# Ledger of designs, part 182: peptides against a protein of PDB entry 2YKT

Target 1, 231 residues: chain A of PDB entry 2YKT
Amino acid sequence: SRSEEMHRLTENVYKTIMEQFNPSLRNFIAMGKNYEKALAGVTYAAKGYFDALVKMGELASESQGSKELGDVLFQMAEVHRQIQNQLEEMLKSFHNELLTQLEQKVELDSRYLSAALKKYQTEQRSKGDALDKCQAELKKLRKKSQGSKNPQKYSDKELQYIDAISNKQGELENYVSDGYKTALTEERRRFCFLVEKQCAVAKNSAAYHSKGKELLAQKLPLWQQACADPS

## One batch from the design tools (peptide; made by RFdiffusion4, then SolubleMPNN)

Design b2_p23_3_s3 (from b2_p23_3, 10 letters changed)
Fold by OpenDDE base, seed 2:
Structure b2_p23_3_s3 (fold): chain B 231 residues (1-231), chain A 23 residues (1-23)
Amino acid sequence: as target 1 above (231 residues)
Amino acid sequence: MELPELSIEPKTLVLDPSAPPPT
């Protein structure tokens, strides 16, 4: 029946969230944590590299013929320090605004979805059973009427059962339809939440990239000219 | 069967999993 098909669709939405979306989201979070760790490693490695560049700048500053190049090397190291600070800010946001929040949501969601599906199934079954009971009673009444010397005695009760069946059928169809809409809304809500959190990460990433581009674009012409100037 | 057009307005559906299952 239409109601049975829609019921199967509703259950499949909940199952898809629990069995496909949530496991995939957990994997996404795990991959995000790996990426965060790698970027933290970049920050640490970059510090060592630019600390060594500062040492080269110190040596240049102590020289008689390369003193101005010492300042250039210090500026290079400082700009990269500022870029790394922006990366650290982006990483904090990535952790706090995406990973932590997704992890909290996915952990709570398993229990929520199980309860929601169970509630839907229980009520759907209850309405179905009530319909089946009325249909069975109508069938029994019709059998009694066919065997009766006075079939008209059962006419009013037959009409009452027909009306009750119609009403219960309508209630079941509406309930299953609303259940399907609710399930699809729950699925969409999860994707929307993911998109919104990714938008926050994208904004912070854009800020990091913009700051780095601005700092380098401002200083690079000066650094390129430093070797052309006579000592 | 035409899937009912879920006019789910793109409301910022804050995933609040702490929300009780729909009554």
Scores: peptide ipSAE 0.015, ipTM 0.492, DockQ to the pose 0.082
Fold by OpenDDE base, seed 1:
Structure b2_p23_3_s3 (fold): chain B 231 residues (1-231), chain A 23 residues (1-23)
Amino acid sequence: as target 1 above (231 residues)
Amino acid sequence: MELPELSIEPKTLVLDPSAPPPT
């Protein structure tokens, strides 16, 4: 029946969230933590490289013929420090606004969805059983009427069961339809939350890249000129 | 736990009742 088909679809939506979406989201969080760790590693390694560049700038400043190149090397290291600070801010946002929030939600979600599905199944079954009971009683009544010398005696009761079946069928169909809409809304809400949090991360990442581009574009012509100047 | 209200209201889910079950 249409109701039975919609019931199966509803259960499949909940099953897909529990068995496909939530495990995939846990994996996404794990991959995000790995990415964060790698970027922190890059940050640390870059600090060592640019600290060594500062040392080269000190040596240039102490030289007789390369003093001006010392200032250039210091500026290069300072621009890196500013870019690095922006990266650290981005990483903090990535951790706090995406990873932590997703991790907290995914662990609670399994219990919530299990309870929601169980509630739906219990009520759907209750309505189905009530309908089946009315249909069975109508069938018994019709058998009694066919065997009776006065079938008209059962006409009013037959009408009452027909009306009760129609009403219970409508209630079941509406309940299953609403259940399906609810399940699809639950699925959509989870994807929308992921998209929204990823948009926040993307904005922070764009700010990091923009700041780096701005600082380098401002200073690079000066540094290139210093390399062209005769000693 | 109800998921917090998203800033993006889900557009009206046009439930195509004829949509095959997600494979």
Scores: peptide ipSAE 0.018, ipTM 0.470, DockQ to the pose 0.026
Fold by OpenDDE base, seed 3:
Structure b2_p23_3_s3 (fold): chain B 231 residues (1-231), chain A 23 residues (1-23)
Amino acid sequence: as target 1 above (231 residues)
Amino acid sequence: MELPELSIEPKTLVLDPSAPPPT
């Protein structure tokens, strides 16, 4: 029946969220943690490189013929420090605003969805059973009427069961239809939440890239000229 | 636990109940 098909579709939406979306989201969080760890590794490795650059700047500053190049090397290291600070801020936001929030929600969601599906199934079954009961009683009544010498005695009761069946069928169809809309809304809500959190990541990433571009664009012409103009 | 409020309310899916399920 149309109601049975729509019921199956509703259950499949909940199953898709629980069995595909939520596990995939857990994997996404794990990959996010791995990415965060790798970026922290880049941070550490970069610090070692630029600390060594500072040491080269110290040696230049101690020289008689390359003192001004010491200042250039220090500026290069300082710009790196500022870019690195912006990266650390981005990583902190990535951890606290995305990963932690997704992790907390995905674990709670499994229980919520299981309960929501169970509630829907229970009510759907209750309405279905009530419909089946009325249909069975109508069938019994018709059988009794056919065996009676006065079938007209049962006509009003037959009409009442027909009306009750029609009403219960409509109620079941409406309930299942609303259940399907609710399930799709729950799915959409989860994707929307992910999109919103990724928008926050994108904003933070844009700020990091903008700061790096700005600082390097400002200083690079000065650094490029330093070897051409011996003081 | 209630799922966190989205800043953007999902648009009400107008499911046309008359449209056959996509085959």
Scores: peptide ipSAE 0.022, ipTM 0.492, DockQ to the pose 0.033; fails the geometry check
Fold by OpenDDE base, seed 4:
Structure b2_p23_3_s3 (fold): chain B 231 residues (1-231), chain A 23 residues (1-23)
Amino acid sequence: as target 1 above (231 residues)
Amino acid sequence: MELPELSIEPKTLVLDPSAPPPT
């Protein structure tokens, strides 16, 4: 029936969230933690590289013929330090605003969805059972009427059961339809939350990239000029 | 080029999964 199909669709939405979305979200969080760790590793390795660049700048500054290039190398290292600080700020935001919040939600969500599905199933079954009972009573009444010498005696009761069946069918259909809308809303809410958190990460990432671009664009012409000028 | 300001202020959907399913 239409109600049975809609019921199946409703249950499938809840199952999709519990069995597909939530496990995938846990994996996403795990991959995010791995990415964070890798970026922290890059940060550390980059520090060593630019500290070594500073040492090259010191040697240039001690050189009579390359003294001005020492200042250039120091500026390159300083710009990198500023870019790296911006990356660390982005990583803190990535951890606190995305990963931690998603982790907290996904842990609680399994229990919530299980309870919501169970509530829906219980009420849907209750309404279905009430409908089935009414249909069974109508069937019994019709059998009794066909065996009676006075079938007209049962006509009013037959009409009452028909009306009751129609009403209960409508109530069941409405309940299942509303249940389906609710389930879809729950699914959408989870995707929306993920999108919103990822938008925050994207903003922070944009700030990091913008700052890096700005600093490098400001200094690069000066560094290029220093290399072009004969000492 | 300044990245266009995302005009969509994310409305923080407070997913409170701890809220009991609406009775």
Scores: peptide ipSAE 0.015, ipTM 0.477, DockQ to the pose 0.033

Design b2_p23_3_s4 (from b2_p23_3, 13 letters changed)
Fold by OpenDDE base, seed 1:
Structure b2_p23_3_s4 (fold): chain B 231 residues (1-231), chain A 23 residues (1-23)
Amino acid sequence: as target 1 above (231 residues)
Amino acid sequence: MELPEISIEPAELVLDPTAEPPT
């Protein structure tokens, strides 16, 4: 029946969230933590590299013929420091706004969805059983009427069961339809939350890249000219 | 290109684990 098909679709939405979406989201969080760790490692390694560049700048500043190149090397290291500070801010946001919030929600969601599905199934079954009971009673009444010398005695009661069946069928169909809409809304809400959190991360990432581009674009022409100028 | 301010206020997924499924 239409109601049975829609019931199966509703259960499948909840199953897809619990068995596919939530495990995939846990994996996404794990991959995010790995990415964060790798970027922290890059930041640490970069600090060592640019600290060594500062040392080269000190040596240039102490030389007789390369003094001005010392300032260039110091500026290169300083621009790097500013870019790294922006990266650290981005990483803090990535951790606090995406990873932590997703991790908290995914653990709570399993219990919530299980309870929601169970509630839906219980009420759907209750309405279905009530409908089946009325249909069974109508069938018994019709059998009794066919064996009776006065079938008209049962006409009013037959009409009452027909009306009750129609009403219970309508209630079941509406309940299952609303259940399906609710399940789809729950699924959409989870994807929307992920998209919104990823948009925040993307904005912070864009700010990091823009700051780096701006600083380098400002200084790079000066640095490129430094070796062409007489000492 | 000014990145449009995506004013997407994240819909607070209030997963209230204690929230009885709405009646």
Scores: peptide ipSAE 0.017, ipTM 0.482, DockQ to the pose 0.026
Fold by OpenDDE base, seed 2:
Structure b2_p23_3_s4 (fold): chain B 231 residues (1-231), chain A 23 residues (1-23)
Amino acid sequence: as target 1 above (231 residues)
Amino acid sequence: MELPEISIEPAELVLDPTAEPPT
């Protein structure tokens, strides 16, 4: 029946969230943690490299003929320090606004969805059983009427059961329809939440890239001329 | 079977897993 098909679709939405979406989201979080760790590693390695660059700048500053190049090397190291600080801020946001929040949500969601599905199934079954009972009683009544010397005695009761069946059928169809809409809404909310959190990460990433581009664009022309202008 | 149309307002897009399943 149409109601049975829609019921199966509703259950499949909940199953898809629990069995496909949530496991995939857990994997996404795990991959995000790996990415965060790698970026933290970049930050650490970069510090060592630019500290060594500062040392080269110190040596240039101590020289008689390359003193101005010492300042250039210090500026290069300082710009990189500022870029790295911006990366660290982005990483904090990535951790706190995406990974932590997604992890909290996915852990709670399994229980929520299981309860929601169970509630839906229980009520759907209750309405289905009530309909089946009325249909069975109508069938019994019709059998009694066919064997009776006075079939008219059962006419009013037959009409009452027909009306009750019609009403219960309508209630079941509406309930299953609303259940399907609710399930699809739950699925959409999860994707929207992911998109929204990823948008926050994208904004922070854009800020990091913009700041880096700005700082380098400002200083690079000066650094490029440093060797061409022998003091 | 025609799928029912879903209208979700932006305010409803926030996932609150702590929300009890609707009674």
Scores: peptide ipSAE 0.016, ipTM 0.466, DockQ to the pose 0.065
Fold by OpenDDE base, seed 3:
Structure b2_p23_3_s4 (fold): chain B 231 residues (1-231), chain A 23 residues (1-23)
Amino acid sequence: as target 1 above (231 residues)
Amino acid sequence: MELPEISIEPAELVLDPTAEPPT
């Protein structure tokens, strides 16, 4: 029946969220944590490299013929420090505003969805059983009427059962239809949340890239000229 | 170019696990 098909579709939406979306989201969080760790590793490795660059700057500053290049090397290291600070801020936001929040939500969602699906199934079954009961009673009544010497005695009751069946069928169809819309809304809400959180990541990433671009664009011409100027 | 302010209307993901599914 139409109601049975729509019921199956509704259950499949909940099943897809529980068995596909939520596990995939957990994996996404795990991959995010891995990415965060890798970026932290980059930050650490970069610190070692630019600390070594500072040491080269110190040596230049101690030289008789390359003192001005010492300042250039120090500026290069300082610009790096500022870029790394921006990266650390981005990573902090990535952890606190994306990963932690997604992790909290996905763990709570499993229980919520299970309860929501169970409630829907219980009510759907209740309405279905009530319909089946009325249909069964109508069938019994018709059998009694066919065996009776006075079939007209049952005509009013037959009409009442027909009306009750029609009403219960309509109620079941409406309930299942609303259930399907609700399930689709729940699915959409989860994707929207992911999109919104990823937009926040994109904003933070843009700020990091912008800061790096600005600092490097400002200083690079100066650094490029430093070797051309005779001491 | 300043990135346009993306007005993210926070979809209140009220995942209240205790929230009875809406009647």
Scores: peptide ipSAE 0.016, ipTM 0.475, DockQ to the pose 0.026
Fold by OpenDDE base, seed 5:
Structure b2_p23_3_s4 (fold): chain B 231 residues (1-231), chain A 23 residues (1-23)
Amino acid sequence: as target 1 above (231 residues)
Amino acid sequence: MELPEISIEPAELVLDPTAEPPT
């Protein structure tokens, strides 16, 4: 029946969230933590490289013929430090606003969805059973009427059962339809939350890249001319 | 280029585990 098909679809939405979406989201969080760790590793490795560049700048500053190049090398290291500071801020936001919040929500969601599905199933079954009972009673009444010498005695009761069946059928169809819409809304809400959080990450990433580009674009022309200008 | 203020109205996913499933 149409109601049975829509019921199956509703249950499948809840199952898809619990069995596919939530496990995949847990994996996404785990991959995010790995990515964060790798970026922290990059920051650490970069510090060593630019500390070594500072040392080269110190040597240039001690030179009688290359003193101005020492300042250039120090500026290069300082710009890198500022870029790395921006990366660290981005990573803090990534951790606190994305990973932590997703982790908290995934843990809470399993219990919520299980309860929601159970409530839906219980009420759907209750309405279905009530409909089946009325249909069975009508069938019994019709059998009694066919065997009776006075079929008109049962006409009013037959009409009452027909009306009750029609009403219960409509209620069941509406309930299952609303249940399906609710389930789809729950699924959409979870994807929307992920999209919104990922948009925040994208904004922070854009800010990091913009700051880096700005700083480098400002200084690079100066650095490129440093060797052409004999002191 | 100023990044457009994406007003992400946080969909308050109030996943309150104690929240009764919406009727």
Scores: peptide ipSAE 0.019, ipTM 0.479, DockQ to the pose 0.034

Design b2_p23_4_s1 (from b2_p23_4, 16 letters changed)
Fold by OpenDDE base, seed 3:
Structure b2_p23_4_s1 (fold): chain B 231 residues (1-231), chain A 23 residues (1-23)
Amino acid sequence: as target 1 above (231 residues)
Amino acid sequence: MEELQRKIEEIERERAEYGPLKT
């Protein structure tokens, strides 16, 4: 029946969130933490590299013929420091605004969805059972009427059962329909939240990349000419 | 049913709302 099909669809939405979406989201969070750790590692390794570059700049500054190149090397290290600071800001946002918030939500969500599904199932079954009972009683009444010497005695009661069945059927259909809409809304809301948080990540990443590009674009032409200049 | 409703409401209070639905 249409109601049975819609009921199955409703349950499948909840099951999909609990068994597919939430585990995948946990994995996404784990991969995000791994990515954050790797970027922090890159930052640390880069610091060592540019600290060594500063040392080369010091040596140039001590030379008789390469003093000006010392300043260039120092500028390269300074630009890196500024880019690093921007990356650290991005990583803080990535951790606090995305990973932590998603982790908090997903830990609570399993219990919530289980309860919501169970509530829906209980009420759906209750309405279904009430409908089935009413249908069964009507069938019994009709059998009794057919075997009776006075069938008209049962006509009013038969009408009452017919009306009750119609009302209960409509109520069940509406309940299942609303349940399906609710389930789809729950699913969509989770995806929307993920999209919104990823947009925030994208904005922060764009700021990092833009700052780096601007700083390098400003200085790189100067650095490229340093060795071409006469002694 | 009433007990389940109370549990749902409790969990919802503990959980920050997801972003708004975009229609």
Scores: peptide ipSAE 0.027, ipTM 0.586, DockQ to the pose 0.066; fails the geometry check
Fold by OpenDDE base, seed 5:
Structure b2_p23_4_s1 (fold): chain B 231 residues (1-231), chain A 23 residues (1-23)
Amino acid sequence: as target 1 above (231 residues)
Amino acid sequence: MEELQRKIEEIERERAEYGPLKT
């Protein structure tokens, strides 16, 4: 039956979200948290490295013949600090605007989707049972009519059941069709949300990379020249 | 059915909106 097939498709959409999409999304969030932690670790490790570079700059500043190189080393460390600050801002946004929001949604979705599927199944079954009942009553009526000496006595009731069956069949088909469209919309909303949040991450990432590129492009020629110029 | 509807509505109020469906 077309209605039965569409019913199965509808249930499968809900099941796919609950059993495939949401678990995969939880894993995605976990991997995102690991990535965030690693990048935070990079920031910490880099701080130690560039703090040591500052110490080299201090030594240069104390020298008689390399004082100007001290300023260069300090500038290198400062540019790094600015790049790392931009990274930290990106990470905060990554956490608050992507990971936290996805985590909140996926947690709520389990209860929501279970209830939505159960509601759909209950109503679909109710409509199906009502249809089956009318079909069964029509069959009983036809058996009585065939065994009767006066079949005309049952003609009006037969027409009423035929009309009822037609109406209930149409209602069931429409309900299942609408249910399928609703389920597909629910699935699409979740993917769209993920895409939109990833776009926000991409914009923040672009800002981080742009800031680093600009700072380094501005200073690098000056730093290179410092070694070429005599003291 | 009514109980299920109430539960769905409650969850929907707590649920943040997804982004708009793009054509």
Scores: peptide ipSAE 0.021, ipTM 0.567, DockQ to the pose 0.049; fails the geometry check
Fold by OpenDDE base, seed 1:
Structure b2_p23_4_s1 (fold): chain B 231 residues (1-231), chain A 23 residues (1-23)
Amino acid sequence: as target 1 above (231 residues)
Amino acid sequence: MEELQRKIEEIERERAEYGPLKT
């Protein structure tokens, strides 16, 4: 029936969230943590590289003929520091505003969705069973009436069952329909939450890239000219 | 049913501490 099909669809939405979305989200979070760790590793390695560059700048500053190049090398390291600061802020947001929040949500959602699905299933079954009971009783009544010498004795009761069946059928259909809409909304809001959190990450990432581009664009011409200028 | 409803409400309260999901 239409209601049965919609019921199956509703259950499948909840099951898809619990069995596909949530595990995938946990994996996404894990991959995000790995990514963050790798970026932290890059940050540390970069620090060593630019510290070594600073050492080269110190040597240039101590030289007789390359003093100005020492300042250039120091500026290169300083620009890196500023870019790195922006990266660190982005990483903090990445961790605190995306990964942690998603982790908290996915943990809570496991229990929530299970309970929500069970609630829906219980109520759907209750309404379905009530409908089936009325249908069965009507069938029994009709059989009894057919074998009776006075069928009119059962006419009022038959009408009552017909009305009850109609009402219960409508109620079941509406409940299942609303359940399906609710389930789809639950799915959608989780995707929307993910999208919005990713938008925040994207914004922070854009700020990082913009700052880096700005700083490098400002200084690079100066650095490129440094070797052309006499001491 | 009532028990399930109570459980849902409890979880929803817990979830609210971390903000609602966007719709």
Scores: peptide ipSAE 0.025, ipTM 0.621, DockQ to the pose 0.099; fails the geometry check
Fold by OpenDDE base, seed 2:
Structure b2_p23_4_s1 (fold): chain B 231 residues (1-231), chain A 23 residues (1-23)
Amino acid sequence: as target 1 above (231 residues)
Amino acid sequence: MEELQRKIEEIERERAEYGPLKT
């Protein structure tokens, strides 16, 4: 029946969220944590590299003929530090505004969805059972009427059951339809939340890239000409 | 049904601490 089909669709939405979306989201979070760790590793490794560059700058500054190149090397390291600070800010956002929030949501969501599905199933079954009961009673009444010498005696009661069946059928159909819409809304909210949090991360990532581009663009011409100057 | 409703509401209140899911 139409109501049975709609019921199956509704259950499938909840099952899809619980069995496909949420596990995939957990994996996404795990991959995000791995990515965060790798980026932290890059930060650490970069620090060592540019600290070593500073050492080269110190040597240049102590030299007789390369003092100005020492300043250049220091500037290179400083620009990197500023870029790295921006990266760290991005990583904080990535952690706090995406990973943590998604993790908190997905942790609670399994229980929520399970309860919501159970509530829906219970009420759907209740309405279905009430309908079935009325149908069964009508069938019994018709059997009794068929065996009666006065079928008209049961006509009013038959009409009452027919009306009750019609009303309960409509109620069941409306309930499962609303249930389906609700389930789809729940699914959409979760995707929207993910998209929104990813947008926030993307903005911070863009800021990191822009800052790096800006700083390097400002200084690179100066650094490029440094070796052209007489010693 | 009433018990399930209460449970859902409780979970929703708990989830609200982490902000709403936007549509």
Scores: peptide ipSAE 0.019, ipTM 0.598, DockQ to the pose 0.083; fails the geometry check

